# Peptides against a protein of PDB entry 5JXT: the designs that were tried, part 65

Target 1, 319 residues: chain A of PDB entry 5JXT
Amino acid sequence: SLLPKKEINVYIGMSEMQVKWYQKILEKDIDAVNGAGGKRESKTRLLNIVMQLRKCCNHPYLFEGAEPGPPYTTDEHLIYNAGKMVVLDKLLKRIQKQGSRVLIFSQMSRLLDILEDYCVFRGYKYCRIDGSTAHEDRIAAIDEYNKPGSDKFIFLLTTRAGGLGINLTTADIVILYDSDWNPQADLQAMDRAHRIGQTKQVVVYRFVTDNAIEEKVLERAAQKLRLDQLVIQQGRAQVAAKAAANKDELLSMIQHGAEKVFQTKGAFGTMAEKGSQLDDDDIDAILQAGETRTKELNARYEKLGIDDLQKFTSESAYE

## One batch from the design tools (peptide; made by RFdiffusion4, then SolubleMPNN)

Design b2_p14_7_s1 (from b2_p14_7, 7 letters changed)
Fold by OpenDDE base, seed 4:
Structure b2_p14_7_s1 (fold): chain B 319 residues (1-319), chain A 14 residues (1-14)
Amino acid sequence: as target 1 above (319 residues)
Amino acid sequence: SSQVPRYVLRRLEE
């Protein structure tokens, strides 16, 4: 029988470089961040800020001129300048030692480009599929990854490209490097490994930048997922979860953690304490804290009714 | 040879 998947949110502090870039993004549009634009603030502007903040949470090198160079090199700076890369780098070593194989999903093909350079730098053999991958190349990559005795350790996928019904049950670990706004897209990604033919316990690690917009992306996704479940259970098809965030929701998401980011000199959390020098105990602590926070998050939304879940109020989660 | 990062190369091609 297929074992239930384990899902763990991995809460990761920003690197010093990410904090600086996060500050810069907020400062550039400070009037919009403070809500000073009021009703005149375009939804497009807020969506752009959200996109830049999500890029920052993934990797600062998603911004032009953020990378050190010229000369441009692939080196340890590719890892230590992004909290998610620091955790990924340690986690992949553990996963490999366990004889596991891993799917890494992202919303951003440009992040997959960084992850390819990282894989080459670490000597990890990988496959890649994104939205631009030709059908034939997609088949070839899947077959190369799934073949008996495949030396491919990592499969890099965009979440939506990986969601297209493919079987990757030869992997037992799933890393969601970032989250989709639609939790169903992430579930579909997980179901590439968590499917008939899987013989191992599937573990899903969802990376979440702590004290940043990604916490609110995760909360929104969890609310939507619970709402979708309740709507299905109650047969109330008409409760179309408001598919798109409104301006006030976007503004609240942008503002989340912004004050602490402005006050922070250096990195956040474990990134401030250890930086790139995380050991196995630090990873265990991060995973344990993540498991606890995951249980708390789930328990919060399990208690909410449909009416409460429709109110994306940050406040109702603190009562 | 310092392999120029692929992510950098793709930006230079855009």
Scores: peptide ipSAE 0.243, ipTM 0.801, DockQ to the pose 0.507; fails the geometry check
Fold by OpenDDE base, seed 5:
Structure b2_p14_7_s1 (fold): chain B 319 residues (1-319), chain A 14 residues (1-14)
Amino acid sequence: as target 1 above (319 residues)
Amino acid sequence: SSQVPRYVLRRLEE
């Protein structure tokens, strides 16, 4: 029988560089961030801020002129300038030592480019699929990864490209480097490893930047997932329609953690304490804290009815 | 000295 997948949210502090870029993004549009635009503020402007903040949470080098250089070099700066890369780098070493194989999903093909440079830099053999990958090349990459005795350790995928019915049961670890706005896309990604033919315990690590917009993206995704489940169970198809964040929800998401980000002069949390020098005990502590917060998050939404889940999208603005 | 990050250069070569 297929073992249930274990999902753990991994809450990761921003690097010093991420904090500086996060501040710059907020400052560039401070009037919109403060809600001073009122009814005239465009939803498109807020969505653009959200997208820039999500890029910052993934990697600051997604911004033009962020990478140190010229000369541009592939070196340790690619890792230590992004909290998620610091945790990923330690976690991949552990995963490899365990004889596991890993799928890494992102929403951003540009992040996969950074991850390719990282894989080359660390000597990790990988495959890649994104939305631009030709059908034949996609088949070839899947077959190369899945072949008996494959030396490919990592598969890099965009979440949407990975969602397209492929079988990757030769991997037992899934890393969601970022979350989709649609939790079903992330589930479909997980189900590439968690399918008939899997012989190992599938573990899913969902990376979440702590004290940033990604916490609110995660909360909204969890609310939506629970709502979708309850709607299916109750046969009430009509409730699914409010899926798009309104302006006030987007503003609340942008404001989440912004004050603490402005007050911070360095990195956040474990990134401030240890930076790139995280040891195995620090990783265990991050994973344990993540497992606890994941249980708490799930327990919060499991108790809510359809009407409560629809209201809670407005009240989570004040936490 | 690469004037462009390597991950950006790869996208230009594809």
Scores: peptide ipSAE 0.160, ipTM 0.812, DockQ to the pose 0.256
Fold by OpenDDE base, seed 1:
Structure b2_p14_7_s1 (fold): chain B 319 residues (1-319), chain A 14 residues (1-14)
Amino acid sequence: as target 1 above (319 residues)
Amino acid sequence: SSQVPRYVLRRLEE
């Protein structure tokens, strides 16, 4: 029988560079961030801010002029300038030592470009599929990865491209580098490894930038997933979860952690204490804290009924 | 050393 998958949210502090870029994004649209735009502020503008903040949480080099250079080099700066890369770099070493193989999913093909440079820099053999990959090249990449005795350690995928019914049961570890707004897209990505033919315990690591917008993206995704489950169980088809955040919800998400980001000089959390010098004990502490917070998050939504799950309580970032 | 990041160059070749 297929073993249940283990899912762990991995909460990661921003690097100093991410904090500086996160501040710049908020400052550029400070009137919108403060809610001063009122009824005249467009939902589109707030969505754009959300997308820039999510890019920052992934990697600051997703912004033009962020990468140090010229000359541009592939070096340790590619890792230490993004909290997720620092944790990924340590986690991949552990996973490889365990004889596991890894699927890495992102919403952003441009992040996969950075991850390719990282794989080359660390000497990790990889495959890649995104939305632009031709059908024949997708088949070839899947076959190369799934080949008996394949030396490909990592498969890099966009979440949408990975959702297309492919079988990757030759991997047992899934890293969601970022989250989809639709939790079903992430589940479909996990189900590439967690499928008939899997012989190992599938472990899913979901990276979440701590004290940032990604915590609120995760909360909304968890709320939606629970609501979808209850609607199916109760046969209440009419409860179309308002899938799209309203303006006030988007504003609350943007404001989450913003004050602390503005007050911060340097990095956050373990990134401030250790930076790129994370050891195995630091990773174990991050994973254990993540497992606890994951259980707490799930327990919060498991107790809620349909009517409560439809009420997005915007806890103000100032309470 | 490049005057352009390698991941940017790859996107220009596509």
Scores: peptide ipSAE 0.118, ipTM 0.789, DockQ to the pose 0.299
Fold by OpenDDE base, seed 3:
Structure b2_p14_7_s1 (fold): chain B 319 residues (1-319), chain A 14 residues (1-14)
Amino acid sequence: as target 1 above (319 residues)
Amino acid sequence: SSQVPRYVLRRLEE
C-alpha cells in the first residue's frame, strides 16, 4: 500500500542580503505598507509588493543588480545570500547520502535558473521542466529521470508544469521551495511522487521564510485547503472561498514581520548564528521545529468551521 | 568571468 506522505514545513531565516532587500521593498512603498493609502490604495500595488517580498524570500538575485559583480561568478555567494539555499544545500547532501531522489518545485522559473547554476556548481545531475518546455522535451526529461539506474538526482519543476499528471514515483523527496496561493497546485505537485508505484515513504519539505510574508501565504493556503475539504465533506459546493485576497488581507500579509525586519541588523535566526556553517544537528533542529509548527498549524485549522475559515483572521495567531 | 549573470545568459540563449 502507498504510505501516507509526511509533510514538514521548514521555517528558514532570511540571510543578511535578504533582510536588506526586504527592507528596501518595504521602504519603497512605505505609505502602502503603513496603510496610509486606505481605500484608495490599489489592490494591484499591494499585489506587486507581495510578489516582490516573495521573490526576496526565494532569492535576492531575482532582483536586477542584486547579484554581486562584475565579474559574475557561480560560487558560495549563490548559497549564503539566501536562507533557503543554505538549508537546501545541507538537506540535499543528506538526502543524497540516504539514496533518495528529489523533486524541487517552485512557482518561479527564474528561481529554477538559479537552482540550475547551483546544481552545476555542486555537481548535481538534474532534469528541468517549466511552462516553456516543449512537450517532447518534457517526455524526454521525465523518461531520463525515471529510467532504471538514472544518474539524475534532482528534478527541477515549476509547480504548474509538474502538476500536469506526470509520474515521478522514482523520487521519494519533494521540496516545495515556495508555496502556491492555491494549495491544490502544491498537492498536485506532491502527487507526482506520492502515487501508485511509489515504494518509499514520500517526505515533503515545504520551505517557508520565517518572520516574513511566506508564513501568511502558508496560513492562507492551509485555511483554503481546510475549507475545500469541509465543503467537499458537507456537499456545500457554493462555499467558494473568495479565492483572491482582499486589500486588508494583502496589507496584513505585507505587514507581517515587517517591524522585526526593520529592526534586524544582519540575518535572522539560525542564519545569523551559523549562516552557511549549518551542520547536521542544526538541520535536525530546524526539521524538528518545523514538524512541531506544522502540527500546530494543522491543528489550528482543523478546529475551525466553514464560517471561520471564510474569514481571514490576521489575529487568530494570538488566540 | 561574465559581465552578465550566468542564469541571465542562459535565458538569452533560449
Scores: peptide ipSAE 0.092, ipTM 0.767, DockQ to the pose 0.269

Design b2_p14_7_s2 (from b2_p14_7, 6 letters changed)
Fold by OpenDDE base, seed 1:
Structure b2_p14_7_s2 (fold): chain B 319 residues (1-319), chain A 14 residues (1-14)
Amino acid sequence: as target 1 above (319 residues)
Amino acid sequence: SSETPAYVLRREAE
């Protein structure tokens, strides 16, 4: 029988470089961040800010002129300049020692380019599929990964490209490097490993930048998922989950954690204390804290009815 | 000068 998957949100602090770039993004559009545009502020401008903040949470080198150089080098700076990479680097080492194989999903193909450079730098054997990968090359990559005795440890996928019904049950670990606005896309990604033919306990690690926009992206996705479940259960097909955030919701999301980001000199949390020198105990502490916060998040939404879930609770950007 | 958002400055003044 297929075992239930274990899902853990992994809350990760920003590096010093991420904090600086996050500040720079907010400062560049300070009038929009302050809500000074009011009803006149374009939804497109707010969506662009959200996209830049999400890029920053993934990796600062997604911005032009962020990478150190010339000369451009693949070195430890690729890891320590992004909180998610620091945690990923330690987690992958543990996963490999356990004899597991891993799927890594992202919304951003350009992040997969960084992850390829990382895999080469660490000597990890990998496969890749994204939206631009030809059909024949997708089949070849899947077959190469799934073959008996495959030396491929990592499969790099865009969430949408990986969602296309493929079987990757030869992996037992799933890392969601970022989250989709649609929780169904992430579920479809997990279901590449969590399906008939899986022989191991599937574990899903969802990376979430702490004190940043990604917490609000996660909350919104969790609200939508619960709403979709309740609508199906109650037969209330007409409750279209408001698919698109309104301007006030987007502004609240942008403002979340912004105060603390502006007050911070250096990195956040474990990244400030240890940086790239995270040990096995630090990783265990991050995973344990993440498991607790994941249970709390789920418990919050399980108690809400349809009418409550339709209200975006603007918990103040200031709690 | 890091332009701290005006909403942050208002909260620090409360």
Scores: peptide ipSAE 0.043, ipTM 0.482, DockQ to the pose 0.011
Fold by OpenDDE base, seed 4:
Structure b2_p14_7_s2 (fold): chain B 319 residues (1-319), chain A 14 residues (1-14)
Amino acid sequence: as target 1 above (319 residues)
Amino acid sequence: SSETPAYVLRREAE
């Protein structure tokens, strides 16, 4: 029988470089961040800020002039300059040691480009699929990954491209490097590994930048998912999923953790304490803290009724 | 490696 998937939110502090770039993004649009634009502030401007902040949470090298160089090199700086990469790098070593295989999902093809460089740098054999991958190349990549005795450890996918009905049950670990605004997209992605034909316990690690916009992205997605579940269970098909995030919601998301980011000198949390020098105990602590916070998050939304869940519009800001 | 990352090369080609 298929075992239930274990889902763990992994809350990750920003690196020093991420903090600097996060500050820079907020400072560039400080009037919008402070709500000084009021009703005159465009939703588009706020969405752009959200997008830049999410890029920063993923990797600072998604910005021009962030990567050290020229000359440009693939080296440890690719890892230590992004909190998610530091955790990923340690987690992948564990995953490999346990004889697991891993799907890594992101919303950002440009992040997959960084992850390819990382895979090459670490000597991880990988496959890749994104939105631009031709159909034939997708089939070839899937077949190469799924073949008996495949030496491909990692499959890099964009969440939406990975959602396209493919079977990847030869992997048992799923890393959501970032979250979709639509929780169903993430579910569809993880269900590539968690389906009939899976023989292992599927574990899903959802990376979430702590004290940043991604916590609000996650909260919004969790709220949507719970609302969708309750609507289905109650047969209330007419509960119109309220429209895309309004300006005030976007502003609130942008403002989340901003003050603390401005006050921070250096990195956040475990990234400040250990940087790239995370050991196995540090990873265990991060995972345990994540499991606790995941349970707390779920318990918060499980207690909410449909009316409470509708106060925060769950639809994607990108619809 | 001292090689230009594939990420950078792709970004420059865009």
Scores: peptide ipSAE 0.019, ipTM 0.564, DockQ to the pose 0.695
Fold by OpenDDE base, seed 3:
Structure b2_p14_7_s2 (fold): chain B 319 residues (1-319), chain A 14 residues (1-14)
Amino acid sequence: as target 1 above (319 residues)
Amino acid sequence: SSETPAYVLRREAE
């Protein structure tokens, strides 16, 4: 029988470089961040800020002129300048040592480009599929990954491209490097490994930048998922979960953790204490804390009714 | 060493 998947949110501090770029993004649009635009603030401007903050949470090198150089070199700086890369680098060593194979999903094809450089730098053999990958090349990549005795350790996928009905049950680990606004897209990604033919316990690691916009993206996704489940269970098909955040919701998401980011002079949390020198005990502590916070998050939304789940609870970033 | 990041060069070659 297929074992239930284990899902763990992995809460990761920003690197010093990420903090600096996160501050710079907020400062550039400080009037919008402070809500000074009021009713005149465009939803498009807020969405742009959200997208820049999400890019920062993924990797600072997604910004033009952020990568050190010229000369440009693939080196340890690719890892230590992004909290998610530091955790990924340690986690992949563990995953490989245990004889697992891993799917890595992102919303951003440009993040997959960085992950390819990382894979080459670490000597990880990989396959890649994104939205631009031709149909024949997708089939070839899937077949190369799934073949008996495949030496391909990692499959890099955009969440939407990987969601397209493919079978990747030859992997047992799923890393969601970022989250989709639609929790169904992430579920469809997980279901590539968590499907009939899987023989191992599927474990899903969802990377979440701590004290940043990604916590609110995750909360919104969890809220929507619970709402969708309750609507299906109650036969109330008409309650389409509001797919798009309103301006106030977007503003609250942008403001979340902003004050603490402005007060921070270095990296966040474990990234400040250990940086790239995370050991196996540090990873275990991060995973254990993540498992606890995941249970708490799920329990919060499981107790809410449909009417409560339709309201975005803006916890004030200042409460 | 390159005048352009490696991941940018790959995307431009596609």
Scores: peptide ipSAE 0.196, ipTM 0.794, DockQ to the pose 0.288
Fold by OpenDDE base, seed 2:
Structure b2_p14_7_s2 (fold): chain B 319 residues (1-319), chain A 14 residues (1-14)
Amino acid sequence: as target 1 above (319 residues)
Amino acid sequence: SSETPAYVLRREAE
């Protein structure tokens, strides 16, 4: 029988470079961030801020002029300038050592470009599929990854491209480098490895930038997932319709952790203390803390009814 | 010196 998947949120501090770019994004639109636009602030402007903050959480090199150079080089700076890359780099060594194979999902094809550069730099053999990959090339990449004795360690996928009914049960580890706004898209991505034909325990690591917008993206996704489950169970199809974040929700998400980001000099958390020099004990501590916070997050939403889950509690970042 | 980031150049070379 297929073992249940283990899901762990991995909460990761920003690098110093990410903090600087996160500050710069907030400062550029400070009036919108402070809610000074009120009801007049466009939803489009808030969505743009959200997208820039999510890019920053993924990698600062997603911004023009962020990468050190010219000359541009592939080196350790690709890793230490992004908290998620620091954790990924350590985690992949462990995953490889245990004889596992890994799917890495992102919402951003441009992040997969950075991850390809990283794979080459570390000597990891990989496959890639995104939204632009031709159908025949997708089949070829899947077959190359799934073949008996494949030397491909990593499969890089955009979450939506991975949502196609492909079988990747030859991998047992799933990394969600970022989260979809729709929790069902992430579940569909996990189900590429967690499917009939899987022989190993599937483990899912969801990367979440700590003290940033991604915590609120995750919280909203967990809330929505629970709401969708309850609506299905109660046969109340009409409740599912409020899926899109409103302006106030977007503003609250943007404001989350913003004050602490402005006050921070340097990196966050373990990234401030150790930077790229995380050891195995640091990774174990991050994973253990993540497992605890994951259980707490799930337990919070499991106790809520439909009416409570429909209320987006904007816990103000000031309480 | 290339004005293009290294990861972009890598994707263009494949």
Scores: peptide ipSAE 0.031, ipTM 0.639, DockQ to the pose 0.223

Design b2_p14_7_s3 (from b2_p14_7, 8 letters changed)
Fold by OpenDDE base, seed 3:
Structure b2_p14_7_s3 (fold): chain B 319 residues (1-319), chain A 14 residues (1-14)
Amino acid sequence: as target 1 above (319 residues)
Amino acid sequence: STKTPAYVLRRLAE
């Protein structure tokens, strides 16, 4: 029988470089961040800020002129300048040592480009599929990954491209490097490994930048998922979860953790304490804390009714 | 001078 998947949110502090770029993004659009535009503030402007903050949470090198160089060299700086890369680098060593194979999903094809450079730098053999990958090349990549005795350890996928009905049950670990606004897209990604033919316990690690916009993206996704489940269970098909955040929701998401970001002179949390020198005990602590916070997050939304789940609870980022 | 957001400045003053 297929074992239920284990899902763990992995809460990761920003690197010093990420904190600096996160501050710059907020400062650049300060009037929008302050809500000074009121009813006149464009939803597009707020969405642009959200997208820049999400890029920062993924990797600072997604910004023009952020990468050190010329010369541009792949080195340890690719890892230590992004909290998610520091955790990924340690986690992948563990995953490989246990004889697992891993799917890594992102919303951003340009993040997959960084992950390709990382895979080459660490000597990880990989496959890649994104939205631009031709149909024949997708089949070839899937077959190369799934073949008996495949030496391909990692499959890099954009969440939407990986969602397209493919079978990747030869992997047992799923890393969501970022989250989709639609929780169904992430579920469809997980279901590439968590399907008939899987023989192992599927574990899903969802990377979440701590004290940043990604916590609110995750909360919104969890809220939507619970609402969708309740609507299906109650036969009330008409309550389409409002797919798009309103302006006030977007503003609340942008403001979340911003004060702490401005107060921080270096990296956040474990990234400040250990940086790239995370050991196996540090990873275990991060995973254990993540498992606890994941249970708490799920339990929060499981107690809410449909009417409560339709309201964005802007818990103040400071309560 | 990095322009700290006004909402951050208000909270730092509280």
Scores: peptide ipSAE 0.036, ipTM 0.546, DockQ to the pose 0.011; fails the geometry check
Fold by OpenDDE base, seed 2:
Structure b2_p14_7_s3 (fold): chain B 319 residues (1-319), chain A 14 residues (1-14)
Amino acid sequence: as target 1 above (319 residues)
Amino acid sequence: STKTPAYVLRRLAE
């Protein structure tokens, strides 16, 4: 029988470079971030801020002029300038050592470009599929990854491209490098490895930038997932979960952790203390803390009814 | 590697 998947949120501090860029994004639109403009900011402006903050959480090199150079080089700076890359780099060594194979999902094809350069730099053999990959090339990449004795360790996928009914049960580890706004898209990505034909325990690591927009994206996704489950169970088709965040929800999400980001000099958490020099004990501590916070998050939403789950409690960052 | 990363080359080609 297929073993249940283990899901762990991995909460990761920002690098110093990410903090600086996160500050710059907030400062550029500070009036919108503060809600100080008596005219409710356009939903489009708030969505743009959210997208820039999510880019920053993924990698600062997604911004023009962020990467050191010229000359542009692939080196350790590609890793230490993004908290998620520091954790990924250590985690992949462990995953490889245990004889596992890994799917890495992102919402951003441009992040997969960075991950390709990282794979080459570390000597990891990989496959890639995104939204632009031709159908024939997708089949070829899947077959190359799934073949008996495949030397491909990593499969890089956009979450949407991975949502196609492909079978990747030759991998047992799933990394969600970022989260979809729709929790069902992430579940569909996990189900590429967690499917009939899987023989190993599937483990899912969801990367979440701590004290940033991504925590609120995760909370909203968990809330929505629970609401969707309850609606299905109760047969209440009319409770269409308000799928799109409203302006006040977006503003609250943008404001989350913003003050602490402005006050922070350097990196966050373990990234401030250790930087790129995380050891195996540091990774174990991050994973253990993540497992605890994951259980707490799930337990919070499991106790809520439909009416409570429809109320997005904007805990204002100022209460 | 002293080579320009592929992600940089892609961004410069856009």
Scores: peptide ipSAE 0.014, ipTM 0.517, DockQ to the pose 0.683
Fold by OpenDDE base, seed 1:
Structure b2_p14_7_s3 (fold): chain B 319 residues (1-319), chain A 14 residues (1-14)
Amino acid sequence: as target 1 above (319 residues)
Amino acid sequence: STKTPAYVLRRLAE
């Protein structure tokens, strides 16, 4: 029988470089961040800020002129300049020692380019599929990954490209490097490993930048998922979850954690204390804290009815 | 000058 998957949100602090770039993004469009446009503010402008903040949470090298150089070199700076990479680097080493194989999903193909450079730098054997990958090359990559005795440790996928019904049950670990606004896209990604033919306990690690926009993306996705479940259970098909955030919701999301970001000199949390020098105990502490916060998040939404889930609780950007 | 958001500056003044 297929074992239930274990899902853990992994809350990760920003590196010093991420904090600097996050500040720079907010400062660049300060009038929109302040809500000075009011009802006249463009929704597109707010969505652009959200997209830049999400890029920053993934990796600062997604911005032009962020990478150190010339000369441009792949080195330890690729890892320590992004909190998610520091945690990923330690976690992958543990996963490999356990004899597991891993799927890594992202919304951003350009992040997969950084992850390819990382895989080469660490000597990890990998496969890749994104939205631009030809059909024949997708089949070849899947077959190469799934073959008996495959030396491919990592499969790099965009969440949407990986969602296309493929079987990757030869992996037992799933890392969601970022989250989709639609929780169903992430579930479809997990279901590449968590399906008929899986022989191991599937574990899903969802990376979430702490004290940043990604916490609000996660909360919104969790609200939508619970609402979709309740609508199906109650037969209330007309309760279209308002798929698109309104302007006030987007503004609240942009403002979340911004105060602490502006007050911070250097990195956040474990990134400030240890940086790239995270040990196995630090990883265990991050995973344990993540498991606790994941249970708390789920418990919050399990108690809410349809009418409450339709209200975006603007918990003030000031809690 | 770090362009700290005006809403943040207001909260720091409370």
Scores: peptide ipSAE 0.027, ipTM 0.517, DockQ to the pose 0.011
Fold by OpenDDE base, seed 4:
Formats: sequence, C-alpha cells, structure tokens
Structure b2_p14_7_s3 (fold): chain B 319 residues (1-319), chain A 14 residues (1-14)
Amino acid sequence: as target 1 above (319 residues)
Amino acid sequence: STKTPAYVLRRLAE
C-alpha cells in the first residue's frame, strides 16, 4: 500500500547577502512598501515587488550584479549566499547517504539554472525539465531518471512542468525549493513521487524563507488548500474562490518581516549562528522546528470555517 | 569535457 506522504515545512533564515538584497528591494520601492501610494499604487508595482522578494528568498544571484565576478566561478559562494542552498546542500548529503533519490521543484527556471551549476559543482548527476523543455527531451529525461540502476540522483523540475502527469516514483524525496501560489500545483508536483508504484515513504520538504514574504505565500496557499477541501467536503461548489490577491493583501505580504529585515545586520536565525557550517544536529534542529511549525500552521487552518478562510483567499498572482 | 555550468555560460553571453 502507498504510505501517506510526510510533509515538512523547512523554515530557513536568509543569508547576509539575501538580507542586503531584501533591504535593497524594499528601499527601492519604500513608498509602495509603506503604503504611501494608497489607492494610486498599482497592483502591478506591488506584484513586481513580491516577485523580486521571492527571487531574493530563492537566491540573490537571480539579480544582475549580485554574483561576485568577473571572473564568474561556481564555488562555495553559490551555497553560502543563499540560506536555502546551505540547507539544501546538507540535506542532499543525507538524502544521498540514505540511498534516496530526490525531485527538486521550483517556480523559477532561472533558479534551476543555479541548481544545475550547484549539481555540477557538487558532482551530483541530475536530470532537468522546465517549461521550455521539448516533449521528446522530457520523455528522455524521465526515462533516464527512472531507468533501473539510474545514476541520476536529482531531478530538477519547474513545478508546473513537473505537474504534467509524469511518473517519478523512483524518487522518494521531494524538495519544493519554493511554493506555488496555487497549492494544487505543489500537490501535483509531489504526486509525481507519491503515487502507485512508490515503494518508499515519500517525504516532502517545503523550503520557506523565515521572516520573509514566503511565509505569507505559504500561509495563503495553506488557507486556499483548506478552503478547497472544505468546499469539496461541504458540496458548496459555489464558494467562489475570491479573486487574486488585492492590493492590501499584497502590501501586507510585502510588509511582513520588513521592519526586522531593516533592523538586521547580517544573516537571520541559524544562518547568523552557523552560516554555511551547518552540521547534522543543526539540520535535525531545523527539521524538527519545521515539523512543529508545520503542525501549528495546519492546526490553525483546520479550526477555520469557510467564512474565515474566504477573508484571505489566494488566487495566484500569476493568473 | 567538464560542461561549463549553464548559468555561467549565460552570464558570459551577456
């Protein structure tokens, strides 16, 4: 029988570089961040800020002039300059050591580019699929990954491209490097590993930048998912999923943690304490804290009725 | 041949 998947939100502090870039993004549009534009502030401007902040949470090298160089080299700086990469790097070592295989999903093809460089740098054999991958190349990559005795450890996928009905049950670990605004996209992604034919316990690690916009992205996605579940259970098909995030919701998301980011000198949390020097105990602590916060998050939304869940309905900013 | 990382290649093409 297929075992239930274990889902763990992994809350990760920003690196010093991420904090600096996060500050810079907020400062560039400080009037919008402060709500000074009021009703005149464009939804597009706020969505752009959200997008830049999400890029920062993923990796600062998604910005022009962020990477040190020329010469541009792939080195340890690729890892230590992004909190998610520091955790990923340690987690992948564990995953490999336990004889697991891993799917890594992101919304951002440009992040997959960084992850390819990382895989090459660490000597991880990988496959890649994104939205631009030709159909034949997708099939070839899937077949290469799924073949008996495949030496491919990692599959890099964009969440939406990975959602396309493919079977990747030869992996037992799923890393959501970032979250989709639509929780169903993430579910569809993890269900590439968690389906009939899986023989292992599937574990899903959802990376979430702590004290940043990604917490609000996650909360919004969790709220939507619970609403969708309740609507299905209650047969209330007419509960219109309220429209895309309004300006006030976007502003609130942008403002989340902004003050603390401005006050911060250096990195956040475990990234401030350990930086790239995370050990196995640090990873265990991060995972345990994540499991606790995941349970708390779920318990918060399980107690909410449809009406409360509708106050913050997250249709994706990408519709 | 050590495949030059794709991200590095993109930066060199800019």
Scores: peptide ipSAE 0.016, ipTM 0.490, DockQ to the pose 0.216; fails the geometry check

